# Designs tried in a protein design run: peptides against a protein of PDB entry 3HUF. Part 200

Target 1, 320 residues: chain A of PDB entry 3HUF
Amino acid sequence: MWIIEAEGDILKGKSRILFPGTYIVGRNVSDDSSHIQVISKSISKRHARFTILTPSEKDYFTGGPCEFEVKDLDTKFGTKVNEKVVGQNGDSYKEKDLKIQLGKCPFTINAYWRSMCIQFDNPEMLSQWASNLNLLGIPTGLRDSDATTHFVMNRQAGSSITVGTMYAFLKKTVIIDDSYLQYLSTVKESVIEDASLMPDALECFKNIIKNNDQFPSSPEDCINSLEGFSCAMLNTSSESHHLLELLGLRISTFMSLGDIDKELISKTDFVVLNNAVYDSEKISFPEGIFCLTIEQLWKIIIERNSRELISKEIERLKYA

## One batch from the design tools (peptide; made by RFdiffusion4, then SolubleMPNN)

Design b2_p26_1_s3 (from b2_p26_1 with E7S A17S E18K E19K T20V E26K)
Fold by OpenDDE base, seed 5:
Formats: C-alpha cells, sequence, structure tokens
Structure b2_p26_1_s3 (fold): chain B 320 residues (1-320), chain A 26 residues (1-26)
C-alpha cells in the first residue's frame, strides 16, 4: 500500500494510506476519499492530482508498487517528484519512495510503498476477496511468489493444513484468515487520517498458531530439521518439492513406485507420496521402504524430536 | 502570491504555468 507523510505539519502530522483512486491535493480541499488537504501558503488551492492504479499481475510476482501518477493542476510553481519537474501531461512512477514537492513549499510529501502481497490457498477465497483487496492496493494471487508477504489459510474444520499453508509457514509469510480480511476491509475509512489504524496481521498470525496444534512454534524449528536424510518424491506438486527442500532433504523424483529398486532403497530413507497415490498403491509399497504422505511427514516434523522419530521409523523397516 | 495566481482566469493560469514548467525543465 502507498503511505504518505510530510514534514512541517503540512499533513497535520498524520500519515495517510492512498488506496487505488484519484486524489486532488491542495490547500483548499477537505480530507476525504478523493482529496488530500495540504497546509501551506506556498501551495495552490488545487495543486496536484494523484492517481494510484490498482495492482497489476506483475506486481503480485515482483512486489512492486501500484503505479503512482502525479499531475500538476496548472499551478504557479509546478510540482516536482524526486527533484524532477512533473511533465505537462503528468508522469507515472514505479519507485517505492517518492519525494513530492508542491510548488515552492519547503516541505515535501514523502510517499513510500509498504509491501503487502496476499497469496490465497483456495481459489474460492481468492474469488471472494481479490476485488476488495485490489481496491486497497494489495496484489493477490494463488501461485507461489517470492513477493508474498501474507498467506490466507483455507480453514476446513477438522482437516489438516494444506501443503501450501505448510510451505507458506516455512517461507516465513504471515498466515492470516478470513477474519483478518474482513477486518482489513472495514478500516478503509478510518485509515484516511491515520495509517497506524491498519489491523495487525501478526496478531492474527499469533492467534492462528496458538489455537492450532498443527503449527510448530517457529519456522526455524522445521527448516533443515531433516538435513542428511534422503527421500524419493512421487507425483507431488512443486510446492511439495520446495517444502521438502526447506526441510533439508535430498530429493529424488520418480514417476512410479516401480522405479524404486533395491539400489534406490539402499540410498533413500523414505518415499513421499501424495494422498491419492498413497491410498491407491498402499498394497504395492516396496518392502523395506518407509512410505508416507506430506501430511504424515508434517505431523512428524512439528514434533520436537522429529529426527529421532523419523530415524526410528527408518530403522524399524530396515530390520523388519 | 499563490492566491493571486489562483485568482487569474483559467487560460492565463495555463499559459503562465506552462512557461514556469518550461523554465524548470531547463
Amino acid sequence: as target 1 above (320 residues)
Amino acid sequence: EVDEFDSLPEEERKELSKKVREELEK
């Protein structure tokens, strides 16, 4: 989201979030959803127009800011952004930091981009929330992104957390739920005058972890916890692969359980399967190899003695 | 000074503002 602040009390000492939309900036306007009052005798009654665009698809993957357009409204002394005069037709900016000088005002409006990019684990939830979040200047999507800051957990009562949620947790994203999204949607008017009134996603995250025993205390408890072990991965998602890598596993990929020969068994500690393959081929598992799902692996990983637990299972099958 | 300018006719303001931009771009 774009946040503006200024020196010299020209913004009345307040920070403001600029959501996608158009704002008239000047001395003789009243603060509302489309106007920004700036208090200076050196500023025109109506000085500039700010236009914040909605997030692009590219912004979701890059973590780039919503495009910020500035137009001077035919003022006496013009408008500058980052020490450059705004052109006659206005200029567009993709920098994360903008110093906006209105005329000869000695104080600048400082605009900065606060990175917030929300990944969804569920396409239905994305469909429900994407429009509203985009109108807040928040990029949204389903695919894994290095720019992801927040992850919306799909809450199905009584189900295990998804691989996406596990991976998001290990990537140190802030896991949130629909309650946070609802709260975020309601504060739009209150944050016009005070950007600090934005709801704390970390509080939501802490509550999720506290109330759900499927989460370890921290990602660090799980990252590289299985260093030195080797697994074979069959018919799993890319997220599953990345999850196993974050656990510190050496991963071999195979097309079928039939590819697991005696040599591979000797070099592989366990086999990771998706739920469908696990359920369908349970009778066809090779002898002497530990086969499990990602969800079963996760249940072991969240335990404090995960390495010991896995070692015991491996030993049990080698001596069986 | 700004108030006097803002009180000028729109056409005059546009012309003067254009001149100022052209000077600031030099």
Scores: peptide ipSAE 0.308, ipTM 0.896, DockQ to the pose 0.868
Fold by OpenDDE base, seed 3:
Structure b2_p26_1_s3 (fold): chain B 320 residues (1-320), chain A 26 residues (1-26)
Amino acid sequence: as target 1 above (320 residues)
Amino acid sequence: EVDEFDSLPEEERKELSKKVREELEK
């Protein structure tokens, strides 16, 4: 989201969130959802127009800001952004930090991008929330992205957490739920005058972890916890591969169960399969191979003695 | 200074604003 602040009390000492939309900025406007009052004798009654666009799909992957357009409203001394005069037709900016000078005012409006990018675990929740979140200037998507800051967990009663949730947790993204999204939807009007009123997602995250036994106490408890072990996996999911890497596993990939030869078996401690392959092929697993799903592996990983547990399972199947 | 300018007719403001921008871009 875009946040503005200013020196010299020209914004009355307040920080303000700018959601996607259009704002008239000037000395003789009243603060509301479409106006920003600035207090200076050097600023025109109506000085500039700010237009913030909704996030693009590209912004979800890059973590870039919503496009910020500035137009001078034919003022005496113009408008500058980052020491450059705004052109007659206005200019658009994708920088994360903007110093906006209105006329000869010695104090600048400082706009900075606070990165918030929300990944969803399922398309249904994305479909439900994407429009509202985009109107808050929050990029949303389904695919893994290095720009993601938050991950929405779907609360399905009695279900194991998904691979996406597991990976998001280990990547140290802030896991949130629908309750946080609901809360975000209510603050839009209240944060106009005070950006500090934005809800803290870390509180939501702490509550999720505390109340759900499917999570370890911290990502650090699981990262590299299986260092020294080797696995083979079916080349199906990038998230699954990245998850196993974060566990410290040496990973070999195969395309089919038929590719699992004696050489691969000799180099691997266990085989990770997706649920569909596990369920269909469990009767035909090669002898002496420990095969498990990621969900089964996760149940071991969250235990304090995960290395002992996995070793015991490997031994049990190699000597059976 | 700004208040006087803001009180000018729109066309005069546009012309004067243009001149000032052209000077600032040099």
Scores: peptide ipSAE 0.374, ipTM 0.908, DockQ to the pose 0.843
Fold by OpenDDE base, seed 2:
Structure b2_p26_1_s3 (fold): chain B 320 residues (1-320), chain A 26 residues (1-26)
Amino acid sequence: as target 1 above (320 residues)
Amino acid sequence: EVDEFDSLPEEERKELSKKVREELEK
């Protein structure tokens, strides 16, 4: 989201969130969802127009800012952005930091981008919430992104957490639920006159972890917990691969169980399968190797004695 | 499958961006 602040109390000492939309900036406007009052004798009654576009797809992956357009409203002394005069037709900016000078005002409006990107685990929830979140200038998607700041967990009562949720937790993404999305959906420019009024997701996250025994106490309890072990992975999911990497595993990838030869078995401690393959191929598992699902692995990893538990299973099957 | 679902938010974003531009021209 874009946040503006200003020097010399020209914004009344407050920071303001700017959502996608259009804002008239000037001395003689009233603060609302489309106007920004600036208190200076050196600023025109109506001085500039700010236009913030909705996020692009690229912004979801980069955490880059919504495009910021500035137009001078035919003022005597013009408008400058980053010490450059705004052109007659206006200019567009993709920098994360903008220093906006209105006329001869000695104090600048400082706009800065606070990155917020929400990943969804469920496409139906994404479809439900994406439009509202985009209107807040928040990029949304399903795919893994390094720019992801928040992850929406699907609440299915009695089901195991998904691989996406496991990975989001380990990469230290703030896990949120539909309750937090509801709070965000009610956020309007007229309500958030101060950027500090933005709902904090950390409380939601803490409550999720506290109330769900499928989570360890911290990501650090699991990260590199399986260092020194080797696995073979029968899964094409990038999230599954990244999850196993975060556990500190050496990973070999395979397309089918038939690719697991004697040489591979000799170098592999266990095989990780998806649920469909595990259930269908139970009878055809290679002899002398421990096979498990990611969900089964997760149940072991969240235990305090995870290394001992895995070692016992490996020994039981490899040396039987 | 994932690519098809990610196209929906993109289209919505493009449409919203277009609406914002159209409102500025009025």
Scores: peptide ipSAE 0.000, ipTM 0.280, DockQ to the pose 0.018
Fold by OpenDDE base, seed 1:
Formats: C-alpha cells, sequence, structure tokens
Structure b2_p26_1_s3 (fold): chain B 320 residues (1-320), chain A 26 residues (1-26)
C-alpha cells in the first residue's frame, strides 16, 4: 500500500494510506477519501491530483507498487517528483519512494510503498476477496511468488493444512485467515487519517499458530530439520519440491513409480507421493521402500523428535 | 503570491503555469 508522510507538519504529523483512487491535494481541501489537505502557504488551494491505480498482475510477482500518477493542477510554481518537474499532462511513477514537492513548499510529501502481496490457497477465496483487496492496493494471486508477504489459509474445521499452507509457513509468510481479511475491509475508512491504524497481521498469525496443532511453533523448527536424509518424489508440484528443499532433504525426482529401481532405493531414505498416487498404489509399493504423503511427512516434521521418528520408520521398513 | 495566482482566470493560470514549467525544464 502507498503511505504518505511529510515533514514540517504539512500533513498535521499524520501518516496516511492512499488506496487506489484519485485525490485532490491542496491547501483548501478537506481531508476525506478523495482529498488530502496540505498545510502550507506555499501551495495552491488545489495543487495536485494523485491517482493510484489498482495493482497489476506483475505487481503480485514483483512486489512493486501500484502505479502512482501525479498531475499538477496548473499551479504557479508547479509540482516536482523526485526533483523532476511533473509534465503538463501528468506523470506516472513505479518507484517505491516518491518525494513530492508542491510548488515552493520547503517540505516534501514522502510517499513510500509498503509491500503487501497476498497469496490465496483456495481459488474460491481469491475470487471472493481479490476485488476488495485490489481496491486496497494489495496484489493478490494463487501462484507462488517470491513477493508474497501473506498467505490466506482456508478455515475448514478439522481439515489438514494444505501443501500450500505448509510451504507458506516455511517461507515465513504471514499466515492469515478470512477473519483478518474481514478486519482489513473494515479499517479502510479509519486509516484515512492515520496509517498506524492498519491492522497487524502478525497477531492473527500468532493466534492461528497457537490454536492449530498442525503448526510448529516456528518455521525454524522445521527448516533443515531433515538435513542429511534423502527422498524421492514424483515431479508433479514445484511447491512440493520447494517444501522438501526447505526441510533440508536431498531430492531425487522420478516421473513414474516404475522408475523406482534398486539404484534409486539405495540412495533414498523414503519416497514422497501425492495423496492420489499413494492411495491408488499403496498396495503395490515395493518391499523395503518407505512411502509417505507430504501430509504424513508434515505430521512427522512438526514433532520435536522428527529426526528420530523418521529414522525409526526408515529402519522399520528396511528390516521388514 | 499563490493566492493571487489562484484567483486568476483558469486560462491565464494555465498559460502562466505552462511558462513556469518550461522554465523549470531548462
Amino acid sequence: as target 1 above (320 residues)
Amino acid sequence: EVDEFDSLPEEERKELSKKVREELEK
């Protein structure tokens, strides 16, 4: 989201979130959803127009800002952004930091981008929330992105967490739920005057982790917890592969169960399968191979003695 | 100074503002 601050109390010492929309900036405007009052004798009554666009699809992957347009409203001394004069037709900016000088005002409005990108695990939830979140200037998507800061898990009581949720957790994204999204939707009006009123997702995350036994206390409890072990997996999901990498596993990939030969078995401690393959092939697993699902592996890795547990299972199957 | 300018007719303001921008771009 865009946040503006200013020196010299020209913004009354307040920070303000600028959601996608259009704002008239000037001395003789009243602060509301479409106006920004700036207190300076050196600025025009109506000095500039700020227009913030909704997030682009690219912004979800880059964590880049919503496009920020500045237009001077035919003022005496013009408007500058990053020491460059704004053109007559206005200029658009994709920089994360903007120093906006209104006329000869000695104090600048500083606009900065606070990166927030929300990944959804569930396409139905994305469909429900994407529009509202985009109107907050928050990029949203389903695919894994290095720019993701938050991950929405679906609240299904009694359901196992998904691989997406597991991976998001290990990537140290802030896991949130629909309750946080609801909360975000309510603060839109309150944050107009004070950007500090933006709800902290960390509290929501802490509550999720505390109240759900499917999560360890921290990602650090699981990251590299299986270092030194080797697994084989079906090359079906990049997210699953990345999850196993974060566990510190050496990973061999195979294309079919038929590719699991004696050589692969000799180099592999266990085989990770998706649920569909596991359920369909569980009767046909070769003797002496430890096969498990990612969900079964997750249940092991969240235990404090995960290394002992996995070793015991490997040994049990080697001697069976 | 700014208040006087803001009180000018719109067309005059546009013309003067244009001149100032042109000077600042040099």
Scores: peptide ipSAE 0.371, ipTM 0.915, DockQ to the pose 0.843

Design b2_p26_1_s4 (from b2_p26_1, 11 letters changed)
Fold by OpenDDE base, seed 2:
Structure b2_p26_1_s4 (fold): chain B 320 residues (1-320), chain A 26 residues (1-26)
Amino acid sequence: as target 1 above (320 residues)
Amino acid sequence: DVDEYDSLPEEERRKESAKVREELEK
């Protein structure tokens, strides 16, 4: 999201969030969803127009800002952005920091980009929320991205958390739910006057973790917790592979259970399977190997004695 | 005075603003 602040008191000492939309900036306008009042005798009644575009699909992957357009409204002394005069037709900016000078005003408006990108685990929830979040200047998507800051967990009562949720947690993304999204949608008007009224996603996350026993206390409790162990997995999802890497596992990949030969068995402590393969092939598992699903592995990993638990299971099956 | 300028006809403001931009770009 774009945040503006100003030197001196030309913005009344307040910061403001600029959502996608058009704003008339000037001395003789009233602060609302389409106007930004600036208090200086050196600024025109209607001085500039700011236009914030909605996020692009590319912005979801890069964490880049919504495009910021500035147009001077034929003022006496013009408008400058980053010490450059705004052209006759206006100019567009993709920099994360903008210093905006209105005419001869000695105080500048500073615009800075606060990155917020929301990943969804469920396409139905994305479909429900994407439009509203894009109108807040928040990029949204389903795929894993290095730019993602937040992850929406689907609340299904009594179900295990998904691999996507597990991975998001270990990546230290802020896990949020529909309650946070609802709250975020309601504050849009209030944050015009006070940008600090933006909901604290970390508080929401803390409440989710506190109320759900499927999460460890912190990602650090799980990261590298299985260092020194080796696993084999079916070449399934990239998220599953990355999750196992974050646990500190040495990973071997195979395409079918038939590829699990004596050599692979000798180098592997356990085999990670998807639910479909586990349920269908449980009768044909190789002897002397501990096979489990990623969800079963997660249930072990969240325990304080995870290494001891896994070691006991490996020993039980190796010497049985 | 900015207020006097803002009270000028739109066409005059466009002409004067264009001159100022040309001067600031030099």
Scores: peptide ipSAE 0.446, ipTM 0.934, DockQ to the pose 0.883
Fold by OpenDDE base, seed 5:
Structure b2_p26_1_s4 (fold): chain B 320 residues (1-320), chain A 26 residues (1-26)
Amino acid sequence: as target 1 above (320 residues)
Amino acid sequence: DVDEYDSLPEEERRKESAKVREELEK
């Protein structure tokens, strides 16, 4: 999200979030959803127009800012952004830090981009929330992105957490739910006066972890917990592969269970399968190797003695 | 005075603002 602040009390000492939309900036405007009052005798009554665009798909993957447009409203002394004069038709900016000088005002408005990018695990939830979140200047998507800061967990009663949720947790992404999204949507007016009133997702995250026994206390409890073990997996999802890497596993990829030969078995401690393959091929598992699902593996790795549990299971099948 | 300038006709403000932009680009 874009946040503005200024020196010399020209913004009354307040920080403000700018959501996508158009703002008239000047001395004789009243602060509201479309106006930013700036207090200086050197600033025109109506000095500039700020226009913030909604996030692009590219912004979701890069964590880049919403496009920030500045237009001078034919003022006596013009407008500068990052020491450059704003052109007659206005200019657009994709920099994460903007120093906006209104006329001869000795104090600048500092606009900075605070990254917030929300990944959804469920396409239905994305469809429900994407429009509202985009109107808050928050890029949203389904696919894994290094720019993601938050992850929306789908709460299905009695279901195991998804691989996406597991991976988001291990990546140290803040996991949130619909309650946080609802709260986030309600603060739009209050943050005009004080950007610090934006709700902290950490409380929501802590509550999710505390109330769900499928989570360890921290990602660090699981990261590299299986260092020294080797697994084989079907070429299924990137998230599954990355999850296993974060566990410290050496990973071999294969295309079919028929590719699991004696050589692979000799180098592999266990095979990780998706639920569909596990259920369909259970009778066809190679002899002398431990096969499990990611969900079954997750149940082991969240235990304090995960290494011992896996070792016992590997040994049990080698001597069977 | 900014207030005096803001009271000028829109056409005059456009002309004067254009001159100022040209000067600030130098």
Scores: peptide ipSAE 0.460, ipTM 0.938, DockQ to the pose 0.892
Fold by OpenDDE base, seed 4:
Structure b2_p26_1_s4 (fold): chain B 320 residues (1-320), chain A 26 residues (1-26)
Amino acid sequence: as target 1 above (320 residues)
Amino acid sequence: DVDEYDSLPEEERRKESAKVREELEK
């Protein structure tokens, strides 16, 4: 989200979030959802127009800011952004830091981008929330991105957490739920005057972890916990692969269970399967190899003695 | 005076603003 602050108390010492939309900026406007009052004798009554666009799909992957458009409203001394004069038709900016000088005002409005990118595990939830979140200047998506800061966990009571949730946790993404999204959608009015009133997702995350025994105490407890072990997996999910990598596993990929030969078995401690393959093919698993789902593996990984547990399972099947 | 300027007709403001922009680009 865009946050503005200003020097010289021209914004009354307050930080403000700018959501996507259009703002008239000037001395003789009243602060509201479409106006930014700036207190200086050197600023025009109506000085500039700020237009913040909704996030693009690209912004979700890059963590880049919503496009920030600045137009001078035919002022006596113009408007500058990053020491450059705003053009006649206005200019658009994608920099994360903008110093906006209104006319000859000795104090600048400092706009900075605070990255918030929300990944969804469920397409239906994305469809439900994307529009509202985009109106808050928050990029949203389904696919893994290095720019993601938050991950929406679907609350299904009594269900195992998804691979996406597991991976998000290990990647140290802040896991949130629909309750946080609902809360986030309601704060739009309150943050106009004080950007510090933006809800902290970390509290939501802490509560999720505390109330769900499917999470380990920390990501650090699981990262590289299976270093030295080797697995094979079906090349079906990038998230699954990345999850296993974060566990410190050496990973071999195969396309079908029929590709599991004696050589692969000799080099592999266990085979990781998706639920569909596990359930359908459990009768025809190769002999002499431990096959499990990611969810089954996760149940082992969250235990303090995960290495001992996995070793025991490997040994049990190797000598059976 | 900014207030005096802001009271000018829109067309005059456009002309003056254009001049200032050209000066600031130099």
Scores: peptide ipSAE 0.465, ipTM 0.940, DockQ to the pose 0.884
Fold by OpenDDE base, seed 1:
Structure b2_p26_1_s4 (fold): chain B 320 residues (1-320), chain A 26 residues (1-26)
Amino acid sequence: as target 1 above (320 residues)
Amino acid sequence: DVDEYDSLPEEERRKESAKVREELEK
């Protein structure tokens, strides 16, 4: 989201969130959803127009800002952005930091991008919320991204957490739920005057972890918890691979269960399978190897004695 | 005075603003 602040009292000492939309900026406008009052005798009554575009798909992957357009409204002294005069037709900016000088005002409006990118675990939730979140200037998507800051967990009562949720947790993404999204949707008007009124996702995240026994207390409890162990996995998903890497596992990839030979067994402590393969092939697992699903592995790694538990299971199968 | 300038006809403001941009680009 874009946030503006200014030196001096030209913005009345307040920070404001600028959502996608158009804003008339000037001395004689009243603060509302489409106007920004700036208090200076050096500023025109109607000085500039700010237009913030909705996020692009690229912004979801880069964490880049919504495009920020500035147009001078034919003022006496013009408008500058980052010390450059705004052109006659206006200019567009993709920088994360903008110093906006309105005429000869000695104080600049500082616009800065607060990165927020929300990944969704399921397409249905994305379809429900994407439009509203994009109107808040929040990029959204389904695929993993290095720019993701938040992850929406689907609340299914009695269901296990998904691999996506597990991975989001381990990569220290703030996990949120539909209740937080609903809360975000209500604050749009209240944050016009005070950007600090934006809900803190960290509280929601803490509550999710506290109230769900499927989460450890912290990602650090699980990261590298299985260091020194080796696994083999079917090349099914990048998220599963990255999850196992974060556990500190040495990973061998195979294409089919038939590729699990004596050599692979000799260097592998256990095999990780997806649920579909596990359920279909559980009768035909190779002898002498421990096979489990990611969900079963997760149940082990969230325990305080995860290393002991996994070692015990490995040993049990070596002597079976 | 900014207030005086803001009271000028739009066409005059456009012309004067264009001159200012040209001067600031030098």
Scores: peptide ipSAE 0.466, ipTM 0.940, DockQ to the pose 0.911

